# Peptides against a protein of PDB entry 6CSU, part 14

Target 1, 51 residues: chain A of PDB entry 6CSU
Amino acid sequence: GALEELRGQYIKAVKKIKCDMLRYIQESKERAAEMVKAEVLRERQETARKM

## One batch from the design tools (peptide; aimed at target 1 M21 L22)

Design b2_p16_1_s1 (made by RFdiffusion4, then SolubleMPNN; from b2_p16_1, 6 letters changed)
Fold by OpenDDE base, seed 2:
Structure b2_p16_1_s1 (fold): chain B 51 residues (1-51), chain C 51 residues (1-51), chain A 16 residues (1-16)
Amino acid sequence: as target 1 above (51 residues)
Amino acid sequence: as target 1 above (51 residues)
Amino acid sequence: SIIDEIEKKEKETLEK
């Protein structure tokens, strides 16, 4: 019935949001890690130039 | 120094990720709510036609 | 980690 269908749609929507969020978080973390690695590399290069 | 700068960059990155995640979640929830409202409206219209 | 804690909080927010 109408209530069951609505419940089903709600559950489906929530599951999709959860999956999308987890993917977004993972991708964001990966991007942040790459930015940090780039910064570390720059710092190492600076140190090397000072030696 | 290098360590302080790296720490600062890390903290900044984490803060940005947090903010982006919160916004993404909020927007996703709003979209889901609108989809549910649309479904409710369709169900009400169907019920009205059956009366 | 701090990131793990943030992820946990966001997951809780989603489930509300």
Scores: peptide ipSAE 0.118, ipTM 0.596, DockQ to the pose 0.085
OpenDDE base, seeds 1, 3, 4, 5: peptide ipSAE 0.114, 0.113, 0.117, 0.116; ipTM 0.594, 0.592, 0.591, 0.593

Design b2_p16_1_s2 (made by RFdiffusion4, then SolubleMPNN; from b2_p16_1, 6 letters changed)
Fold by OpenDDE base, seed 4:
Structure b2_p16_1_s2 (fold): chain B 51 residues (1-51), chain C 51 residues (1-51), chain A 16 residues (1-16)
Amino acid sequence: as target 1 above (51 residues)
Amino acid sequence: as target 1 above (51 residues)
Amino acid sequence: SLIEKIDKLEKETLEK
């Protein structure tokens, strides 16, 4: 019935949001790690050159 | 009725999750920026000391 | 955490 259908739609929506969040967090962590690595490399080069 | 009431509750819950996600993303960006700044400072000091 | 809140919400919904 309509109630069960609505409940199903809600559960589906919540599950999707959960999955999207987990993916976002994982991808964000990966991007952050790469950003830090790149920044470290750049900073070492700049500092060394200025010394 | 019960159906409309439940629908309202589900909509409210989903909206709350959405808001929480957006806030989490914003706060995560701020923390990431501060992390990068801290890492840059640390790296400059290390590199300079080793030169 | 947000994930824990979602998990709790899912659990409560499934038990109804």
Scores: peptide ipSAE 0.144, ipTM 0.618, DockQ to the pose 0.486
OpenDDE base, seeds 1, 2, 3, 5: peptide ipSAE 0.117, 0.131, 0.113, 0.126; ipTM 0.576, 0.605, 0.573, 0.598

Design b2_p16_1_s3 (made by RFdiffusion4, then SolubleMPNN; from b2_p16_1 with L3I R9I E16K)
Fold by OpenDDE base, seed 2:
Structure b2_p16_1_s3 (fold): chain B 51 residues (1-51), chain C 51 residues (1-51), chain A 16 residues (1-16)
Amino acid sequence: as target 1 above (51 residues)
Amino acid sequence: as target 1 above (51 residues)
Amino acid sequence: SIIEKIEEIEKETLEK
């Protein structure tokens, strides 16, 4: 019925949002780590170049 | 009725999740930027210390 | 309530 269908749609939507958030968090952490590594490398190069 | 109440709860929950995601994304970007700044500063200090 | 359960899921997710 309409009530069961609405409940099902709600549960499905919430589960999808949860999965999307978890994926975003994981990918964001990975991107942040790579950004820091790249910046450290560039900073070392620039410091060396200015010596 | 039960259908209207469930619909209202669904809408409220989804709106809250959306807001939480947006806030998390914004805060994550800010934290990432500060992390990079801090790492660059530390790297400069360590490089100078090793010279 | 359903909302409270969802808020707990959100909290757990955002803490990761």
Scores: peptide ipSAE 0.085, ipTM 0.548, DockQ to the pose 0.089
OpenDDE base, seeds 1, 3, 4, 5: peptide ipSAE 0.068, 0.074, 0.071, 0.068; ipTM 0.542, 0.552, 0.546, 0.545

Design b2_p16_1_s4 (made by RFdiffusion4, then SolubleMPNN; from b2_p16_1, 6 letters changed)
Fold by OpenDDE base, seed 4:
Structure b2_p16_1_s4 (fold): chain B 51 residues (1-51), chain C 51 residues (1-51), chain A 16 residues (1-16)
Amino acid sequence: as target 1 above (51 residues)
Amino acid sequence: as target 1 above (51 residues)
Amino acid sequence: SILEKIDKIEEETLKK
């Protein structure tokens, strides 16, 4: 019935949100790691050059 | 009726999740920025010391 | 956390 369908739609929406969040977190972690690596390299080079 | 009330509750819950997600993302960005700043400082100090 | 909140909402919905 309509109530069961609505409940199902809600559960589906929540599950999608959860999956999207998990993906976002994972991708964000990966991007952050690469950003840190790049920044570390840059800082080492700049500091060394200025010495 | 019951259906409309439940629909309203589900919409409200989804909206809350959305808001919580956006807040989480914003706070995560702020923490990431501070982490990068701290890492930059650390790397400068370490590189300089090793020169 | 946000994930824990989502899990709680799912549990509350599924038990009904």
Scores: peptide ipSAE 0.191, ipTM 0.661, DockQ to the pose 0.496
OpenDDE base, seeds 1, 2, 3, 5: peptide ipSAE 0.189, 0.191, 0.189, 0.188; ipTM 0.660, 0.663, 0.662, 0.659

Design b2_p16_2 (made by RFdiffusion4)
Pose (drawn by RFdiffusion4):
Structure b2_p16_2 (pose): chain A 51 residues (1-51), chain B 51 residues (1-51), chain P 16 residues (1-16)
Amino acid sequence: as target 1 above (51 residues)
Amino acid sequence: as target 1 above (51 residues)
Amino acid sequence: MEKIEEHVEELEEEME
């Protein structure tokens, strides 16, 4: 039983780390995508200069 | 004994997973920091325009 | 990292 318990605790710890990294990564990509939008908007300043 | 050693192994294993995540996060900071230099360099194109 | 370090500390405490 101790072997199953210790095994269970290890699996739980790594499954939590995966859940944390999954969310961290999804949030990171969204922040990166947001950087893409905010800069296409900065071109407005450029296209206004061209106008 | 066997149970304490098995414990030490699971602990050491998860710490390795932590090390992998850490190196990744450090790489994340470096990449975002590299982006700062890249954006400063595109400003060089616009300052040559202003001259 | 904070949450990962906490999960490692929690695993150490649960196994103690």

Design b2_p16_2_s1 (made by RFdiffusion4, then SolubleMPNN; from b2_p16_2, 6 letters changed)
Fold by OpenDDE base, seed 1:
Structure b2_p16_2_s1 (fold): chain B 51 residues (1-51), chain C 51 residues (1-51), chain A 16 residues (1-16)
Amino acid sequence: as target 1 above (51 residues)
Amino acid sequence: as target 1 above (51 residues)
Amino acid sequence: MKKIEETVEELEKKLS
């Protein structure tokens, strides 16, 4: 009935939000790692040129 | 009635989840920025000492 | 972020 359908829609949405958030976290970690690698490399080169 | 009240509770819960996730994202960005700053500073010092 | 917001919005529409 309508009550069960509402409940189902809520649960489905919450699960989807959870999945989207977990994916966001994982992708964010990957991007952060790449950003740090690039920044460190750039910094080494820059510092070396200034020495 | 009971149906409307339950509907309201579901909507309220979903909105709270949304707010929590947005806050997490914002805090994550801030932490990432601080981590990068610290890493860059450390790298400069380390590279300089090796030159 | 946008995807999450869209999911919430869609749910709110279904519940309305």
Scores: peptide ipSAE 0.140, ipTM 0.640, DockQ to the pose 0.809
OpenDDE base, seeds 2, 3, 4, 5: peptide ipSAE 0.108, 0.139, 0.129, 0.120; ipTM 0.580, 0.639, 0.638, 0.635

Design b2_p16_2_s2 (made by RFdiffusion4, then SolubleMPNN; from b2_p16_2, 6 letters changed)
Fold by OpenDDE base, seed 5:
Structure b2_p16_2_s2 (fold): chain B 51 residues (1-51), chain C 51 residues (1-51), chain A 16 residues (1-16)
Amino acid sequence: as target 1 above (51 residues)
Amino acid sequence: as target 1 above (51 residues)
Amino acid sequence: MESIEKTVEELEKELS
């Protein structure tokens, strides 16, 4: 009935949100990694200039 | 240095996002619970009308 | 509802 339909729809929605959140986290980690790489490069270059 | 600052900022942001996601989940559950309550009420009323 | 609770619990575990 309608109650079971609602339950099913909510479960489906939550599963989608779970996937979206995990994807977002992964993408955020990747972006952070790229920012760290860029900063490491800058720091190494700065160190080299000072040496 | 700048690298440590970046790392600290990222960790802070990730922790905030985690908290926001958990809050979102909780709020979503609460909304779902209210929808279920409303549906249960409607179903009970419909059953009563048919009886 | 129990199935929903389990799904949410799994999501929270992955976020922890």
Scores: peptide ipSAE 0.094, ipTM 0.555, DockQ to the pose 0.083
OpenDDE base, seeds 1, 2, 3, 4: peptide ipSAE 0.071, 0.089, 0.093, 0.086; ipTM 0.534, 0.559, 0.571, 0.551

Design b2_p16_2_s3 (made by RFdiffusion4, then SolubleMPNN; from b2_p16_2, 7 letters changed)
Fold by OpenDDE base, seed 3:
Structure b2_p16_2_s3 (fold): chain B 51 residues (1-51), chain C 51 residues (1-51), chain A 16 residues (1-16)
Amino acid sequence: as target 1 above (51 residues)
Amino acid sequence: as target 1 above (51 residues)
Amino acid sequence: MEEIEKTVEELEKKLS
């Protein structure tokens, strides 16, 4: 019935949000790691140019 | 009626989840920025010690 | 977060 359909829609949406968030977190961690590496590299390059 | 009440509860719950996730993302960005700053600082300190 | 926002919007539309 309508109640079961409504519940199903809610559960489906929540599961999708959870999945999207977990993916976001994983990708965010990867991007953060790459950002740190890039920043370290730039810092080293700047230091080298100043020597 | 009961159906409208449950619908309202589901909408409320979804909105809360959205809000919580947006807050998490914002806080995550801030933590990432601080992590980069800390790494840059450590890199500079290491370079200074090697001079 | 565009995907999540779209999911929420779609759900709210269904619940309306």
Scores: peptide ipSAE 0.136, ipTM 0.630, DockQ to the pose 0.754
OpenDDE base, seeds 1, 2, 4, 5: peptide ipSAE 0.136, 0.102, 0.120, 0.115; ipTM 0.630, 0.574, 0.626, 0.623

Design b2_p16_2_s4 (made by RFdiffusion4, then SolubleMPNN; from b2_p16_2 with K3S H7T E13K M15L)
Fold by OpenDDE base, seed 3:
Structure b2_p16_2_s4 (fold): chain B 51 residues (1-51), chain C 51 residues (1-51), chain A 16 residues (1-16)
Amino acid sequence: as target 1 above (51 residues)
Amino acid sequence: as target 1 above (51 residues)
Amino acid sequence: MESIEETVEELEKELE
C-alpha cells in the first residue's frame, strides 16, 4: 500500500544520502593526504637546494 | 622553521576539510528533511482523496 | 530503519 511504498522510498533515499556522504568524506580525506604528500616533497626539494 | 610551517599548513588543511564536510552533512540533512516533509504531505493528500 | 539524524551522527564520528 501507500504506506509501504513511502517507507520504501524513505529507506532508499536515506541509503543514497549515506552513500553520497561517505564518498564525499573519503574523497576529502584522499585530497588532504595528497596535499600533505605534495608539501612534504616540496620541502624536501627546498632543503636539498639549500644544502 | 620548515617543520613548524608544514605542521601549521597540515592543521589548517584538516580544519578546512572538517568544516567543508560538516557543511555538506548539514546541507544534505536539510535536503533530506525537506524531501520527507513533501512526501508526508503528498501521502496525506492522497489519503484524504481516498476517503 | 535508520534515521537521518543517526546517519549524520555516525558520519560525524568518522571526521574525528
Scores: peptide ipSAE 0.094, ipTM 0.543, DockQ to the pose 0.075
OpenDDE base, seeds 1, 2, 4, 5: peptide ipSAE 0.087, 0.088, 0.083, 0.085; ipTM 0.570, 0.591, 0.566, 0.575

Design b2_p16_3 (made by RFdiffusion4)
Pose (drawn by RFdiffusion4):
Structure b2_p16_3 (pose): chain A 51 residues (1-51), chain B 51 residues (1-51), chain P 16 residues (1-16)
Amino acid sequence: as target 1 above (51 residues)
Amino acid sequence: as target 1 above (51 residues)
Amino acid sequence: MEEIDEHVEELEEEME
């Protein structure tokens, strides 16, 4: 039983780490995508200069 | 004994997973920091325009 | 990393 418990605890710990990294990464990509939008908007300053 | 050793192994294993995540995060910071230099360099194109 | 540290600490505490 101790072997099953220790195995269970290990699996739980790594599954939490995976869940944390999954969220961190999804958040990171969204923040990167947001950087893409905010800069296409900065081109408005450029296209206004061209106008 | 065997149970304490097995514990030490699971602990050591998860810490390895942590090291992998850490190196990744450090890389994340470096890449975002590299982005700062890249954006400063594109400003160079615009300052040559202003001259 | 803080959340990962907590998970590593929790695993150490549960195995104690």

Design b2_p16_3_s1 (made by RFdiffusion4, then SolubleMPNN; from b2_p16_3, 6 letters changed)
Fold by OpenDDE base, seed 2:
Structure b2_p16_3_s1 (fold): chain B 51 residues (1-51), chain C 51 residues (1-51), chain A 16 residues (1-16)
Amino acid sequence: as target 1 above (51 residues)
Amino acid sequence: as target 1 above (51 residues)
Amino acid sequence: MEEIDKQIEELEEKLS
C-alpha cells in the first residue's frame, strides 16, 4: 500500500544520502591530505637548502 | 610552523564537515519520519471509516 | 526505522 511504498522511498533516500556523504567526506579528506603532503615536501626542501 | 598550522586547519575542516553532515542527515530523517507519520494517520482514518 | 538508525551509527563511526 501507500504506506509501504512511502517507507521504501524513505529508506532508499536515506541510503543515497549516506553514500553521497561518505563519498564526499572521503574525497575531502584525500584532498586535504594531499595539501598537507605538498606542504611537507616544501618543508623538506627548505630544510635541505639550509643544510 | 606552517606544517603544524596546516594540519590544524585540516583537522578543523574535517570536524566541521562531519558535524554539518550529521546535522543534515538527522534533519532529513526527521522530515521523512514526519511524512511517514502523516501517511500512518491517513491509513488509520481510512481504517476507521471502513469499520 | 531501526535499520536506518543502524546505518546512521555506521556512518558516524566512519566519520570519526
Scores: peptide ipSAE 0.076, ipTM 0.571, DockQ to the pose 0.073
OpenDDE base, seeds 1, 3, 4, 5: peptide ipSAE 0.072, 0.074, 0.073, 0.074; ipTM 0.570, 0.568, 0.567, 0.565; seed 3 fails the geometry check

Design b2_p16_3_s2 (made by RFdiffusion4, then SolubleMPNN; from b2_p16_3, 9 letters changed)
Fold by OpenDDE base, seed 1:
Structure b2_p16_3_s2 (fold): chain B 51 residues (1-51), chain C 51 residues (1-51), chain A 16 residues (1-16)
Amino acid sequence: as target 1 above (51 residues)
Amino acid sequence: as target 1 above (51 residues)
Amino acid sequence: MESIEKEIKELEEKLS
C-alpha cells in the first residue's frame, strides 16, 4: 500500500545517499593523493632551481 | 493524519542526512587544503637542506 | 558535489 511504498522510497533514498557519499570519499582521497604528489614534485623542481 | 506525519518524518530525516553530508564535504575540503599546505612547506625545507 | 546535491534533491521531491 501507500504506506509501504513510502517507506520503501525512504529506505532506497537513504541507501543511495550512503553509496554516493562513500564513492565521493574514495574519489576525494584519490584526487588528494594525486594533488599532493604533483605539488611535491613541482615544489622540488622549483626549490632546486632557486638554490 | 498518520500518513502525512510519517511522510514528514522521512523528509526530515533525508534533509538531515543531506546537511551532514554537505558539512562533511566542506570540512574535507578544508582538511585537504591544510594537508597540501603543510606538505609543501615540509618539502621546501627538506629539499633546501639536501641542496 | 553538485551532482550529489541534485540527486538528493530529486529524492526528496519523490518523497513529497
Scores: peptide ipSAE 0.136, ipTM 0.611, DockQ to the pose 0.571
OpenDDE base, seeds 2, 3, 4, 5: peptide ipSAE 0.134, 0.118, 0.118, 0.118; ipTM 0.611, 0.586, 0.603, 0.603

Design b2_p16_3_s3 (made by RFdiffusion4, then SolubleMPNN; from b2_p16_3, 8 letters changed)
Fold by OpenDDE base, seed 4:
Structure b2_p16_3_s3 (fold): chain B 51 residues (1-51), chain C 51 residues (1-51), chain A 16 residues (1-16)
Amino acid sequence: as target 1 above (51 residues)
Amino acid sequence: as target 1 above (51 residues)
Amino acid sequence: MESIEKTLEELEESLK
């Protein structure tokens, strides 16, 4: 019935949102790590030029 | 009825998720900035010890 | 665990 169909749609939508959010968090962590690596590299280069 | 209650619960939860996500994004940006600063400091200290 | 994850889990449980 309509109730079961709507419930199913809500559950499906929520599960998708959950997956999307978890993926976003994971990708955010990866981007943060790469940002740190890039900054370390730039800092080393800057120090080298000052030597 | 059950349909209205389910709909209400879904909408309420989605709104909360939205707010939590926006907060997470903002806090993540702040943490990323602090992480970069900390890493730069450590890198400078490491370089200084090697000189 | 992120508050988002907790909220989503609670929502899923409430819909079961």
Scores: peptide ipSAE 0.123, ipTM 0.603, DockQ to the pose 0.538
OpenDDE base, seeds 1, 2, 3, 5: peptide ipSAE 0.085, 0.088, 0.089, 0.094; ipTM 0.564, 0.574, 0.569, 0.594

Design b2_p16_3_s4 (made by RFdiffusion4, then SolubleMPNN; from b2_p16_3, 8 letters changed)
Fold by OpenDDE base, seed 5:
Structure b2_p16_3_s4 (fold): chain B 51 residues (1-51), chain C 51 residues (1-51), chain A 16 residues (1-16)
Amino acid sequence: as target 1 above (51 residues)
Amino acid sequence: as target 1 above (51 residues)
Amino acid sequence: MEKIEETLKELEEKLK
């Protein structure tokens, strides 16, 4: 009935949100790593030009 | 009735999840910014010692 | 973030 369908929809949505969050966290970590790498490279280049 | 009460509870729970996720994302961005700042400072210190 | 927001929006619409 309507009660069971509503319960099912909520559970399905919560599971999907959990999966989306885990993916977001993983992608965020990858982007953060690339950002740090790029910043280190830029800093080294700037220091080299000032030597 | 029971259906309306359950619907209200699910809507409330979803809204709470949304707020918690937005807070997590904001805090994650702040931590990422601090990590980049710390990395730049360490890189400058290491370069200075090698001059 | 946008994907999560869309999922939440879809659920809210289904609960109406």
Scores: peptide ipSAE 0.113, ipTM 0.627, DockQ to the pose 0.622
OpenDDE base, seeds 1, 2, 3, 4: peptide ipSAE 0.102, 0.101, 0.101, 0.097; ipTM 0.625, 0.624, 0.624, 0.625

Design b2_p16_4 (made by RFdiffusion4)
Pose (drawn by RFdiffusion4):
Structure b2_p16_4 (pose): chain A 51 residues (1-51), chain B 51 residues (1-51), chain P 16 residues (1-16)
Amino acid sequence: as target 1 above (51 residues)
Amino acid sequence: as target 1 above (51 residues)
Amino acid sequence: AEEVLARADEAIAELE
C-alpha cells in the first residue's frame, strides 16, 4: 500500500506541474499574440505619416 | 529504508522536472529580453529617416 | 512564472 501511495503522490505532483505549465504556456502565447495586435496598431502612426 | 529511499527517488525525480521547467522559464526571459533589443534596432531605421 | 515554481516547490514538499 505504501508503494501505491508513494506512486500516487508522485503522479499527482507531476500532473499538477503539467497543469501549471499548460496554463502558463497558454497565457504566454496569448500575451505574445496581444503583442502582435498592439504593434499592427502602431503602424497606424506610420500609415498616418504616409498619408 | 526501502520506503525512505523510494521517497527520495520520487522527490529527486520531480525536482528534475522542476529544473527543466526552470531552464525553460529562464529562456523565456532571455527571449523576451532579446525582443527588447530587436525593437530598439528597428527604431534605428526610423531615426535614420528623421535625419 | 515565480508562482508556477512556488507551486512546484509545494508539490515537492508534499512528497517529503

Design b2_p16_4_s1 (made by RFdiffusion4, then SolubleMPNN; from b2_p16_4, 6 letters changed)
Fold by OpenDDE base, seed 3:
Structure b2_p16_4_s1 (fold): chain B 51 residues (1-51), chain C 51 residues (1-51), chain A 16 residues (1-16)
Amino acid sequence: as target 1 above (51 residues)
Amino acid sequence: as target 1 above (51 residues)
Amino acid sequence: SEELLKRMDEEIEELE
């Protein structure tokens, strides 16, 4: 019935949000890792240049 | 009626989840920024030490 | 995260 359908929609929405967030978190971690790699390389070059 | 009230509660709950996740994202970004700052400082010291 | 927010909003919209 309508109540069961509404409950189903709620659960579906929550699960979808969860999945979206998990994907976002994973992608964000990957981007952050790459950003750190780039920063480390840049910083090494910058510091070495100053020595 | 009861169905409308429940629907309202579900919508409210989902919106709350969204808000919580937005807060998490913002806090995560702030933490990431601080981690990068720390890494930059560490890397500068490490590289300088090797020169 | 704009795309994420858009998707989340779409999920909420389906309930409304």
Scores: peptide ipSAE 0.224, ipTM 0.679, DockQ to the pose 0.756
OpenDDE base, seeds 1, 2, 4, 5: peptide ipSAE 0.223, 0.223, 0.193, 0.222; ipTM 0.680, 0.680, 0.670, 0.678

Design b2_p16_4_s2 (made by RFdiffusion4, then SolubleMPNN; from b2_p16_4, 6 letters changed)
Fold by OpenDDE base, seed 3:
Structure b2_p16_4_s2 (fold): chain B 51 residues (1-51), chain C 51 residues (1-51), chain A 16 residues (1-16)
Amino acid sequence: as target 1 above (51 residues)
Amino acid sequence: as target 1 above (51 residues)
Amino acid sequence: ADELLERMEEAIEELE
């Protein structure tokens, strides 16, 4: 019935949001790791230029 | 009616979840920025010790 | 984040 369908739509929406968020978190962690690595590399290069 | 009220409650709940996730994303970005800053600082300190 | 927001909005539209 309409009530069950509405409940189903709600659950579907919440689950989708959850999945999207988890994916974002995972990708964000990967990007953050790469950003840190790149920043460390740049910092080392800058220091090397000053030597 | 009861169905409309329930629908309204579901929409409200989902919108709240959306807002919470957006806040989390914003806070996550801020934390990531601080982590990068801290890593750069540590790298500079390490390089300085080697000089 | 923009892509995530878009996907979340699509999910909400199914309820509205």
Scores: peptide ipSAE 0.182, ipTM 0.653, DockQ to the pose 0.738
OpenDDE base, seeds 1, 2, 4, 5: peptide ipSAE 0.178, 0.179, 0.149, 0.177; ipTM 0.652, 0.653, 0.640, 0.651

Design b2_p16_4_s3 (made by RFdiffusion4, then SolubleMPNN; from b2_p16_4, 10 letters changed)
Fold by OpenDDE base, seed 5:
Structure b2_p16_4_s3 (fold): chain B 51 residues (1-51), chain C 51 residues (1-51), chain A 16 residues (1-16)
Amino acid sequence: as target 1 above (51 residues)
Amino acid sequence: as target 1 above (51 residues)
Amino acid sequence: SEKLLEEIDKEIEKLE
């Protein structure tokens, strides 16, 4: 019935949001690692120019 | 009626989840900025010791 | 993060 369908729609929405969040967190961690790596390289280059 | 009230509660719950995610994203960006800053400082110290 | 938010908005829209 309508109640069961509505409940199903809510559960589906929540599960989708959870999956999206988990993906975002994983991708965010990867981006953070690359950002740190890039910043270290940039800093080393800048230091080298001053030597 | 009961169905309309339940629908409203479900929508409210999903919107709350969205808000929580937005807050997490914002705080994550702030933590990332601090992490980069700390890494730059560490790299500068390490370079200085080698000079 | 805009893409993530858009997906969430789509899920909300299905309930409204």
Scores: peptide ipSAE 0.258, ipTM 0.705, DockQ to the pose 0.724
OpenDDE base, seeds 1, 2, 3, 4: peptide ipSAE 0.248, 0.232, 0.231, 0.233; ipTM 0.713, 0.719, 0.719, 0.719

Design b2_p16_4_s4 (made by RFdiffusion4, then SolubleMPNN; from b2_p16_4, 7 letters changed)
Fold by OpenDDE base, seed 4:
Structure b2_p16_4_s4 (fold): chain B 51 residues (1-51), chain C 51 residues (1-51), chain A 16 residues (1-16)
Amino acid sequence: as target 1 above (51 residues)
Amino acid sequence: as target 1 above (51 residues)
Amino acid sequence: ADELLKRMDEEIEKLE
């Protein structure tokens, strides 16, 4: 009935939001790792040039 | 009625989840920025020591 | 994060 359908819609929404967040976190971690790597390389070059 | 109340509760719950996730994202950005700053400082010291 | 927020809003809109 309507109650069960509403419950189903709620559960579906929550699960989708959870999945979207997990994907965001994973992609964010990957981007962060690459940004750190790039920053380290740039910083080494800059510091070395000043030495 | 009961159905409308439950609907309201579900909407409230989903909105709370969204708010919690937004807070997590904001705090994550702040932590990431601090992590990069710390990494840059450490890398400068390491590179300078090797020069 | 804008796209993520958009998707979240769409899921909420389905309930409202």
Scores: peptide ipSAE 0.250, ipTM 0.708, DockQ to the pose 0.736
OpenDDE base, seeds 1, 2, 3, 5: peptide ipSAE 0.246, 0.249, 0.248, 0.245; ipTM 0.711, 0.710, 0.712, 0.711

Design b2_p16_5 (made by RFdiffusion4)
Pose (drawn by RFdiffusion4):
Structure b2_p16_5 (pose): chain A 51 residues (1-51), chain B 51 residues (1-51), chain P 16 residues (1-16)
Amino acid sequence: as target 1 above (51 residues)
Amino acid sequence: as target 1 above (51 residues)
Amino acid sequence: EELLEKIEEEEEEALE
């Protein structure tokens, strides 16, 4: 039983680390995508200068 | 004994997972920081225009 | 995804 408990604790710890990394990555990508939008908007300043 | 050793192994294993996540996160900071230099360098194109 | 796959491989190895 101690073997199953210890095994269960290890699995739980790593599954939580995966859940945290999955969220952190999704968030990081969204932040990076938000950086793409905010800069296409900065071109408005460039295209206005061209106008 | 065997249970304490097994415990040490699971702890050591998850710490390794942590090390992998840490090296990844450090790389994340470096990449974002590299982005800062990259953006400053594109400003160079615009300052040559202003001259 | 590559990091999560690596964590899964390390988990399987630790459990074996």

Design b2_p16_5_s1 (made by RFdiffusion4, then SolubleMPNN; from b2_p16_5 with E1M E8D E13K E16K)
Fold by OpenDDE base, seed 4:
Structure b2_p16_5_s1 (fold): chain B 51 residues (1-51), chain C 51 residues (1-51), chain A 16 residues (1-16)
Amino acid sequence: as target 1 above (51 residues)
Amino acid sequence: as target 1 above (51 residues)
Amino acid sequence: MELLEKIDEEEEKALK
C-alpha cells in the first residue's frame, strides 16, 4: 500500500545518500593524496630554485 | 493523518541528512586546505635543510 | 564518522 511504498522510498533515499557519501569520501581521499603529491613536488622545485 | 505525518517525518529526515552531508563537505574542504598549507610548510623546511 | 552513524540510525528507524 501507500504506506509501504512511502517507507520503501525513504529507505531507498537514505541508502542512496549513504552510498553517495561513502563514494565522495573515497574519491576525496584519492584526490587529496594526489594533490599533496603534486604540491610537494612543486614546492621542492621552487625551494631548490630559490636557494 | 498518520500517512501525511509519516511523509512529513521522512522528508524532514532526508533534508537533515542532506544538510549534514553538505556541512561535512564544506568542513572537509576547509580541513584539506589547512592540511595542504601545513604540508607545504613542512616540505619547504625539509627541502631547505637537505640542500 | 558521525554522519554515517546518523544515516544508519535513520535507516534502522525506517526498518522498524
Scores: peptide ipSAE 0.208, ipTM 0.681, DockQ to the pose 0.656
OpenDDE base, seeds 1, 2, 3, 5: peptide ipSAE 0.124, 0.171, 0.202, 0.147; ipTM 0.626, 0.650, 0.678, 0.610

